Peptides against a protein of PDB entry 1MQS. Designs and how they scored, part 200

Target 1, 223 residues: chain A of PDB entry 1MQS
Amino acid sequence: ILKMLFLNKDLNNNDNITTITDDIFNQQEIIWKVLILDIKSTATISSVLRVNDLLKAGITVHSLIKQDRSPLPDVPAIYFVSPTKENIDIIVNDLKSDKYSEFYINFTSSLPRNLLEDLAQQVSITGKSDKIKQVYDQYLDFIVTEPELFSLEISNAYLTLNDPKTTEEEITGLCANIADGLFNTVLTINSIPIIRAAKGGPAEIIAEKLGTKLRDFVINTNS

## One batch from the design tools (peptide; made by RFdiffusion4, then SolubleMPNN)

Design b2_p29_5_s1 (from b2_p29_5, 20 letters changed)
Fold by OpenDDE base, seed 5:
Structure b2_p29_5_s1 (fold): chain B 223 residues (1-223), chain A 29 residues (1-29)
Amino acid sequence: as target 1 above (223 residues)
Amino acid sequence: NNKLIEEALNKRQKNLTNELKELIEKYKK
């Protein structure tokens, strides 16, 4: 996420987020940018970054993609939004309207091929492809629904775990997937969680797997 | 720790810029 805010430039990772932002602030002229979010990405950003971090990254204003936004034709924009047809149409409309000087597009998850082609087709008609500087997609394994609540969006997880016809192998596989998603979430937040789980069920299995992954990670990084 | 996290996060990002540009040129013809 921080890399995205700095237009995907390589950041020297040896320092804390605060040190990195301070060093960039002191060494480089801050490029002021607009950050355009949707509901999902807003929750993600809020969970990972503090308000001061956004300011230090040069984010002058952040807005929702569906909101009416004032044109800032001399200001570059960072989009961090879900890969949907609706969002693509809005981005293209913003491009047509010369709403911003440059477009840095970051999708919160994998962009399907059909949507990539749709984006390309629409942009080709505008003749303003030069304003699109970057397009990235990300593989976030979690969706933040509330500031302190997130979902891994694993289809039918509850039903699968509670279906008596579900095999032990299927449960184990699902628990592994959940643990992987949680691990990735922890890494994204860059905070070691306190793990609490009910005993005697899938939650305990997940907690154990997650704990092992975290321990292994800490050992390997301190090594 | 931060470097490994960033590397892991970077592996999750795919740069589609060139692919998009190529597709745009395709649709202009």
Scores: peptide ipSAE 0.539, ipTM 0.788, DockQ to the pose 0.400; fails the geometry check
Fold by OpenDDE base, seed 3:
Structure b2_p29_5_s1 (fold): chain B 223 residues (1-223), chain A 29 residues (1-29)
Amino acid sequence: as target 1 above (223 residues)
Amino acid sequence: NNKLIEEALNKRQKNLTNELKELIEKYKK
């Protein structure tokens, strides 16, 4: 994610987020950028970055893709959004309207071929393909059909995660609770699972949190 | 903990820029 915020420049991955942001802030001129998110990606960003981290990365403002956004034609934009037809159309409209100077597009999950072609077709008509500097997607293949279903019986989890009024902090907190529950379940059954989750949503956040917990546990148990 | 998640996410990204540019040129012809 930090790499994305720095326009996919090579970063020293051995350093923590704070060290990376501090070093860049102190050593290089910060390129101010706009960050465009959707509801799902906002949850992801909130889980891994602090507001101060965004500022240090040169994010001057962040907005939801579906919100009315003021044109900033001299400012580059980073999109981090779900690969949907709706989001593609909005990005193309933003391109047509010269809303930003440059477009760095990062999809939260794999971009289907049909949507890639649709994006290409629409952009070809605009004549502004030069403004699209980067396009990335995420290859998180978490798609596993598991034969066994179970519930953690967390009250109102579905409602909370799908309520548009739910804050990112609430989502992050809930995801953490779910991950804790899953972690405890794994420990109880004394088996290490293969973790698979839907991409671009809370399930992915939960999966990553669970994975981290498991890795930490294994490391700590073996030391 | 956040670093490990970020690293995992970064390793799973794919650059589609060139593919997109090629497709754009195809649709312009």
Scores: peptide ipSAE 0.547, ipTM 0.795, DockQ to the pose 0.381; fails the geometry check
Fold by OpenDDE base, seed 2:
Structure b2_p29_5_s1 (fold): chain B 223 residues (1-223), chain A 29 residues (1-29)
Amino acid sequence: as target 1 above (223 residues)
Amino acid sequence: NNKLIEEALNKRQKNLTNELKELIEKYKK
């Protein structure tokens, strides 16, 4: 997320968010930007960053993509939104209207090929392709529902894990998937969690798998 | 730890800029 806010420049990732933002803020060249979000990405950002962090990253204004936004033709914009046809259409409309000087587009998940082609086709008609500086997609395995609360959105996970008819193999597979999702989430949040799980159930299996992944990661990073 | 997280996050990002630019040129023709 921080990398996105700094237009995907290489940052020294060894520092915490505060240190990174402070260092950049102290650097004479803050590029002021607008951040465009949707409901999902707003929750994501709010879970990871504070308002002060956004300011230090050079975000002067942040708004929802569906909200009315004032033109800032001399200001670059960062989009961090879901890869939907609706959002693509809005971005293209913003491009057509010269709402911002430059467009840095970051999708919150994988962009399907058909939508990429649609974006390309629409942009080709505008003649303003030069204003699109970057397009990224991301792989986020979690949805933030509330501050400090998130879900992996694995369909029927609770039901499957608590169904007595579920096989051990199915449980093991699901637990592995959950652990992978949690691991990815932990890495995204950039904090080592204290893992707590009920004993004797799937939660313990998940906790063990996650713990192993984290330990392995730490070992490999320190090597 | 923060660097590792950013690196991990970066690994999950795919740069589509070049692909988009190529497609744009395709549709202009």
Scores: peptide ipSAE 0.535, ipTM 0.789, DockQ to the pose 0.465; fails the geometry check
Fold by OpenDDE base, seed 4:
Structure b2_p29_5_s1 (fold): chain B 223 residues (1-223), chain A 29 residues (1-29)
Amino acid sequence: as target 1 above (223 residues)
Amino acid sequence: NNKLIEEALNKRQKNLTNELKELIEKYKK
């Protein structure tokens, strides 16, 4: 994902996301880009990257592919969307309307041959094939097996965390609320959990907050 | 873990740019 945000340039994979983003931010001229997502890819991005990580990667704005998006003809766009006929049609329409300066297309899973041909056929008619700089497909198949699952009764948490319009402050606030809920759950169960969270996303923020709360609680109760 | 995930994601990425460009030229004809 990070490689995609840097237009598939070779990145030193040995460095942490934070180190990579900091180094690029400090040493190189940032190419500002628009990130176009769908519901599925939004969930993926949110699980791996923070809003600040996107900013450090040069993502000025991110939006859903189905949303009404203002033209930014001087700004390159990164599409990270599902390989569907609908998304292809939207991308082609964006191309026709000169919505962005350059198009970097990344599909979230394997692009079927018929859809690749459809994309090619539609682009051939536009006469704007030169604006398409890159096309990639990916294999983002996640198999999550959870032996036990519980949910906090926090309404719209997933939507809020995955909404591109949500501010960092709102995310931080929600993460704090989730951490509080988890903390209360841990206290109710009366067991110290092993906390595992995906790095770089809201889950990590929640995990850190929860860890701090638990440590503070243990110190205060032993005291 | 993040590095492993990123590496796994990168390894599963296929560049279709040239294939698309070739197909576009085919349909222009």
Scores: peptide ipSAE 0.538, ipTM 0.794, DockQ to the pose 0.278; fails the geometry check

Design b2_p29_5_s2 (from b2_p29_5, 18 letters changed)
Fold by OpenDDE base, seed 3:
Structure b2_p29_5_s2 (fold): chain B 223 residues (1-223), chain A 29 residues (1-29)
Amino acid sequence: as target 1 above (223 residues)
Amino acid sequence: DKKKIQEAINERQKKLTEELKELIKKYKE
């Protein structure tokens, strides 16, 4: 998320939010930006960042995508919104109206092919494709409740994993889902985890699956 | 391993932007 706020520049993942923002603030001039959110992303941002963090990141103002927003043609905009047809249409409309100087679009989850094509088609008509600087998709299959704490929102996962009546097949399936969520978390927050798990239980299964997913991701991306 | 994973994440994010630009070009033709 911080990386997004700094226009996806490389950040030191070993530093906490305060250290990162302070270092950037002290080293270079802040680029002022507008942050456009939706309901889902607002919750995410609010849970991870404080108002002061946003200011230090150069966010001068933030608003909901569906709200009326004043034109700031000389200010770059960061969109962090769900990949929906509605949001795409709004972004394109903002582009048409020259609402901002540059567009950094970050979707909260994977952008489907059909929506990508729709976005491309609409932008092609505007003749203003040069203003779109970035299009990224995130993987928000988790809810951040507080800094450094998140939930995958898997109902009764603990109970299921600890119920002696739960079958091995059910455990394996649940562990796979958890591993998927954790994997998406890694991609979303751009933070590589240190995997620690108790031996001989579901945690170990999850750890192994997550490790495999990460390794496979590297292989597939570099191929 | 950590470094490689981080690089892969960065590369994936970069590709989406490029793909969009290519599609835009296609629709302009």
Scores: peptide ipSAE 0.457, ipTM 0.839, DockQ to the pose 0.570
Fold by OpenDDE base, seed 1:
Structure b2_p29_5_s2 (fold): chain B 223 residues (1-223), chain A 29 residues (1-29)
Amino acid sequence: as target 1 above (223 residues)
Amino acid sequence: DKKKIQEAINERQKKLTEELKELIKKYKE
């Protein structure tokens, strides 16, 4: 998240938020930016960062993507929003209207190929592709409650997994969802876990699925 | 495995921007 706020520059991941922001503040000129959010990303940002953190990162103002926003043609914008057709259309409209000087687009989860192509097609028509500086997907499908603790916000996961009335299909589906969430967490925190799971239960299923997802990601990215 | 995953994470972010730029170029031609 901090990396995103600093236009995806390389940051020292071993430091806390305050140390990182202080170091950048002391070493480099702060670039003032606008942060555009949606409902989902607002919850994420609010759970992780304080207002002071945003200010230190150079965020002068933050707004919802669906809100009427005043043009700031001399200010770069960071979009941190869900990868939806609606959001893409809004971004393109903002681009057409020269609402901001530069566009740093960060999607909260993986951007599907069809939406990537749609974005490209629309941008190509505008003739303003040079203003789009970055397009990233951040994979934030979890809620951070406190440092080193997070929740996938899957309703009644424990109860479902331990209910003898739950079908195997339901268990498998839930395990897949959990694995997806954990996978996204790994990518987000940029920390590779040592997967440990008890044998003979849902934990093992989740561990296996997570391992597979990580391996597949490596293969697909390197191909 | 750890190094490979880390590299993949970094590469994914860079690649998406490049892919977009290439697609934009393609649609302009």
Scores: peptide ipSAE 0.448, ipTM 0.852, DockQ to the pose 0.588
Fold by OpenDDE base, seed 4:
Structure b2_p29_5_s2 (fold): chain B 223 residues (1-223), chain A 29 residues (1-29)
Amino acid sequence: as target 1 above (223 residues)
Amino acid sequence: DKKKIQEAINERQKKLTEELKELIKKYKE
């Protein structure tokens, strides 16, 4: 998320959010930006960042994508919204109307190919493709409750894993879901975790699955 | 391993932008 707010530049600091924002705020010229959110992404941002963090990241104004927004043609915009046809249409309309100087589009989850093609087609008609600087998709299948604590919001996960009546198949399935969520978290945060798990339990299964997913991801990306 | 994973993440994100640009070019054609 922080990387997104800094236009997906590499943040070399392994420091906490506050330290990173303070360092950037004090050392670099802040590029002021508009942040455009939807309901889902608003919840995500609110859970991770404070208002002061947004300001330090150069976010002057944040608005909902469906809200009427005033044109700021000299200000770059960061979109952080769900990959939906509706949101794509709105973004394209904003592009057509020259609402912002530059468009940095970040989807909250994977962008389907059909929507990517739709976006491309619509943008091609506008003749303003040069204003689109970045299109990224993230994987926000988690909610951050604290800086170092997040939840995948998998219903009854704890109960299921600790219920003696739960079948091995159910446990395996749940562990797979958790691993998927964690994998998405890794991709979203763009931080490689040190995986630690208790031996002999579901946590170990999850850790192994997550490790496999990460390794497979590397292989598939490099192919 | 960590470095490789990070690089893979970065590459994946970069590819989406490139794919979009390529598709836009195709539709203009």
Scores: peptide ipSAE 0.451, ipTM 0.833, DockQ to the pose 0.581
Fold by OpenDDE base, seed 5:
Structure b2_p29_5_s2 (fold): chain B 223 residues (1-223), chain A 29 residues (1-29)
Amino acid sequence: as target 1 above (223 residues)
Amino acid sequence: DKKKIQEAINERQKKLTEELKELIKKYKE
């Protein structure tokens, strides 16, 4: 998230938020920008960042994507929104209207191919593709409740995993879902974990699946 | 392995931006 707010520049993720923001604030000229959110991303940002953090990141104003927003043609904009047709249409309309100087688009989850093509097609018609500087997926399939605590919000996970009547197939399926969520978390926070799991239980299965997903991701990305 | 994963994350994000630019170019033709 912080990386996004600094236009996806490399940050030292080993430091706490305060240290990161202070270092950047003191060493670099602040680029002031607008942050555009939706309901889902607002909850995420609010759980992780304080008002002071946003200011130190150069966010002058933040608003909802569906709200009427005043044009700021000399100010770059960061979008952090769900990958939906509606949001894409709004972004394109903002582009057509020259609402901002530059567009840094971050989707909260993976952008489907059909929507990517739709975005490309619409942008091509505007003739203003040069204003789109970045497009990223954030893989936000988890809920952040506080900076050091998050939840995958998988219903009845504990009950299912500890119920002796649960079948092996059901356990495997649930473990896969949990691994997917953890995988997305790793990508979102841009932090590579040391995987530790209790032996002989679902945690071990999850750890193995997560490890495989991470390895596959590397292979597929480098291919 | 950690370094490779980090590089892959960065590369994937870069690739998406480039892919969009290429698609835009394609639709303009």
Scores: peptide ipSAE 0.449, ipTM 0.847, DockQ to the pose 0.559

Design b2_p29_5_s3 (from b2_p29_5, 14 letters changed)
Fold by OpenDDE base, seed 5:
Structure b2_p29_5_s3 (fold): chain B 223 residues (1-223), chain A 29 residues (1-29)
Amino acid sequence: as target 1 above (223 residues)
Amino acid sequence: SSEEIKKAIEKKQEELTKEFKELVEKYKA
């Protein structure tokens, strides 16, 4: 998330959020930006960052994508919103109206191919594609409940995994979903965990699946 | 390794922008 706020530049991931923001703020000229959010991303940002962190990251103002926003044609904008047709249409409309100087688009989850093509097609018609500097998809399948603690939005996972009536197929399916969420979390925070789990239970299944996903991701990306 | 995964993540993020730009050019033609 911090990386996104600094236009996806490299950051020292060994430091805490406060140290990172302080160092960057003191070492270089701050670039002021607008942050556009939706309901989902607002919850995420609020859980991870303090108001002072946003300010130190150069966020001068933040607003909801569905709200009426004043044009700031000389200010770059960071979009951090869900990959939906509605949000894409709004972004394109903002582009058409020259609402901001530059557009850094970050989707909160994987962007489907059909929506990517729709976005590209609409942008091609505007003739203003040069204003779009970045299109990234994040992987936010988690909610930060407290500092350094998060949960996946999977309802009744504990109950399901510990219910003796739950079938092996249901357990396997749930473990796959949990592994997907953890995988996305790793990609989002750019922090690679040491995977450890208790033996003989669902935790071991999840750990194995997660490890496989990470290894496959590296292999597929490097091929 | 941890370093390999980090590089893979960075590469994956950059690829979407590239694909988008290529698609835009395709639809302009």
Scores: peptide ipSAE 0.536, ipTM 0.897, DockQ to the pose 0.585
Fold by OpenDDE base, seed 2:
Structure b2_p29_5_s3 (fold): chain B 223 residues (1-223), chain A 29 residues (1-29)
Amino acid sequence: as target 1 above (223 residues)
Amino acid sequence: SSEEIKKAIEKKQEELTKEFKELVEKYKA
């Protein structure tokens, strides 16, 4: 998600997100961006990122794709939405109206070939294809496969989890919150991940909690 | 490795952007 918020630029992933965000905040002028979401992606973002994290990433405004949004022709937009015909039509309409300066489109799941062609065809008619800088898909699948993508909340979490002054109760509470966030992400992706965690640490606690939540969900859905 | 998977996914994403741009040009013609 952080990579997406930084326009999918390579982030030196070796540093904690707090360090990454601080380094980016300190080294580069913040590029202010608009984040466009749908209901599903909103749930994911809300579970993984705090409002302050969005601000640190340069997100000034976040809005739902179906909402009326004010034009910001000098501001780049990041779309993080489901690959549907409806969302594609809205994106194209936003492009036609010059609503934003640049368009970074990130679909939450796989973009079907027919929808890719539809998007391309509609964009070709507008004559504004140069404004579309990126088209990515399966972004949530990517998030699940890379634990490091959760590193923003996890960085404070990592620091808290590795601080010897942190109590067991605080660790348990934090692990529960992380597991909740991961669970919401999994539900949005609509796929059950294989959970792997290092033994003997907070990661194991998180994995166990997440596993329990997923099992409970499967049982409740099949009932 | 997780890093190899990440690189593979990133490459696929870049390929999608390229494919999109190629399709746009195809439809302009």
Scores: peptide ipSAE 0.552, ipTM 0.900, DockQ to the pose 0.335; fails the geometry check
Fold by OpenDDE base, seed 4:
Structure b2_p29_5_s3 (fold): chain B 223 residues (1-223), chain A 29 residues (1-29)
Amino acid sequence: as target 1 above (223 residues)
Amino acid sequence: SSEEIKKAIEKKQEELTKEFKELVEKYKA
């Protein structure tokens, strides 16, 4: 997610977290971007990043893909949305209208072949394919039944989780905090989420912890 | 390792971008 927010270019995999952090805090090096979300991805972003973290990453504004958004033709846009026909059509329409300077498209889950072809076909007709810089699949998705934006107010969560210098204990602790935050959010929304997490990473740890908390809660509430 | 997973994800993402660009060119033609 952090790489996504930095357009997958500014974060050198070889850079230590300290360097990344320094770059994030250096306002002169921040590229301001628009972040476009949907209902599903909003929960995901909120679980990993605080509003302040988004700002530090150069996100000047975030909005829902279905909302009326003002054109910012000189500002690059990051889309982080579900791989649906509806979202693809909206992205293409935004491209046609020159709504942003550059388009970095990140789907929250695997993009089906038919939708990839549809996106490519529509983009080919616009003649503006050069504005699309990236098309990525993401592997972390928290599906909630109701669209709500929330922040767990956990500072630098993604940076910590992706820092190779971060200890296993630190990761475990952070994952626990994230799971607690998500749990509280779920209780507030009064809706049980469907959690999809990439295997072998912090997302899986968070999912497991959250699942346990939810199960325990259900058991305790029904007794 | 977390680093290996990260690299694998990055590779897959880059591959998707490439595939997309190739498809765009295919349909232009």
Scores: peptide ipSAE 0.531, ipTM 0.887, DockQ to the pose 0.408; fails the geometry check
Fold by OpenDDE base, seed 1:
Structure b2_p29_5_s3 (fold): chain B 223 residues (1-223), chain A 29 residues (1-29)
Amino acid sequence: as target 1 above (223 residues)
Amino acid sequence: SSEEIKKAIEKKQEELTKEFKELVEKYKA
């Protein structure tokens, strides 16, 4: 998510490191951009970032995709929305109207081939394909609801996991701490969870560690 | 390594962008 907010570019930060947390947001030149969300992605963003974090990432304005939005033709836009026909149509309409200078499209989950083709076809008709800089699909196919969210009170966890300067050892250590917290939560609730995690990232590491802990626990309890 | 995984993910994302651009060109022709 943080990488997305920085237009999926490597952060070249030559600023003095005051804190590891601030380092990823402290750039000499902040690129101001608009963040376009839907209801689902709003919940996702709200679960991991604060308003101040968005500001530090250069998000000057954030709006819902279905809301009336003022044109900002000199400002790049980040779309972080569900891969739906409706959202694609709105994006294309925004492109047609030159609502923003550049379009960085990030879908919240896998983009089906039919929708990819539809997007491409519509964009081809506009003649403004050069304004679309990126089309990414994330793997955040989950519902985030407030009652189901809890904090492990691990300081700067999200920032640390997304900071390219973070070492593998640090990531592993943090993942272990998160897994421990989740394990304790599972035991407290006294339920066996179905573990779901995105592949190829810290979430997978956490899931594996949690799974191992649970298996070990079951073996030790039944022995 | 975690870095290798990150790079792999980034590559996949770039491939999607490339595929999209190729499709756009296909429909323009």
Scores: peptide ipSAE 0.532, ipTM 0.892, DockQ to the pose 0.373

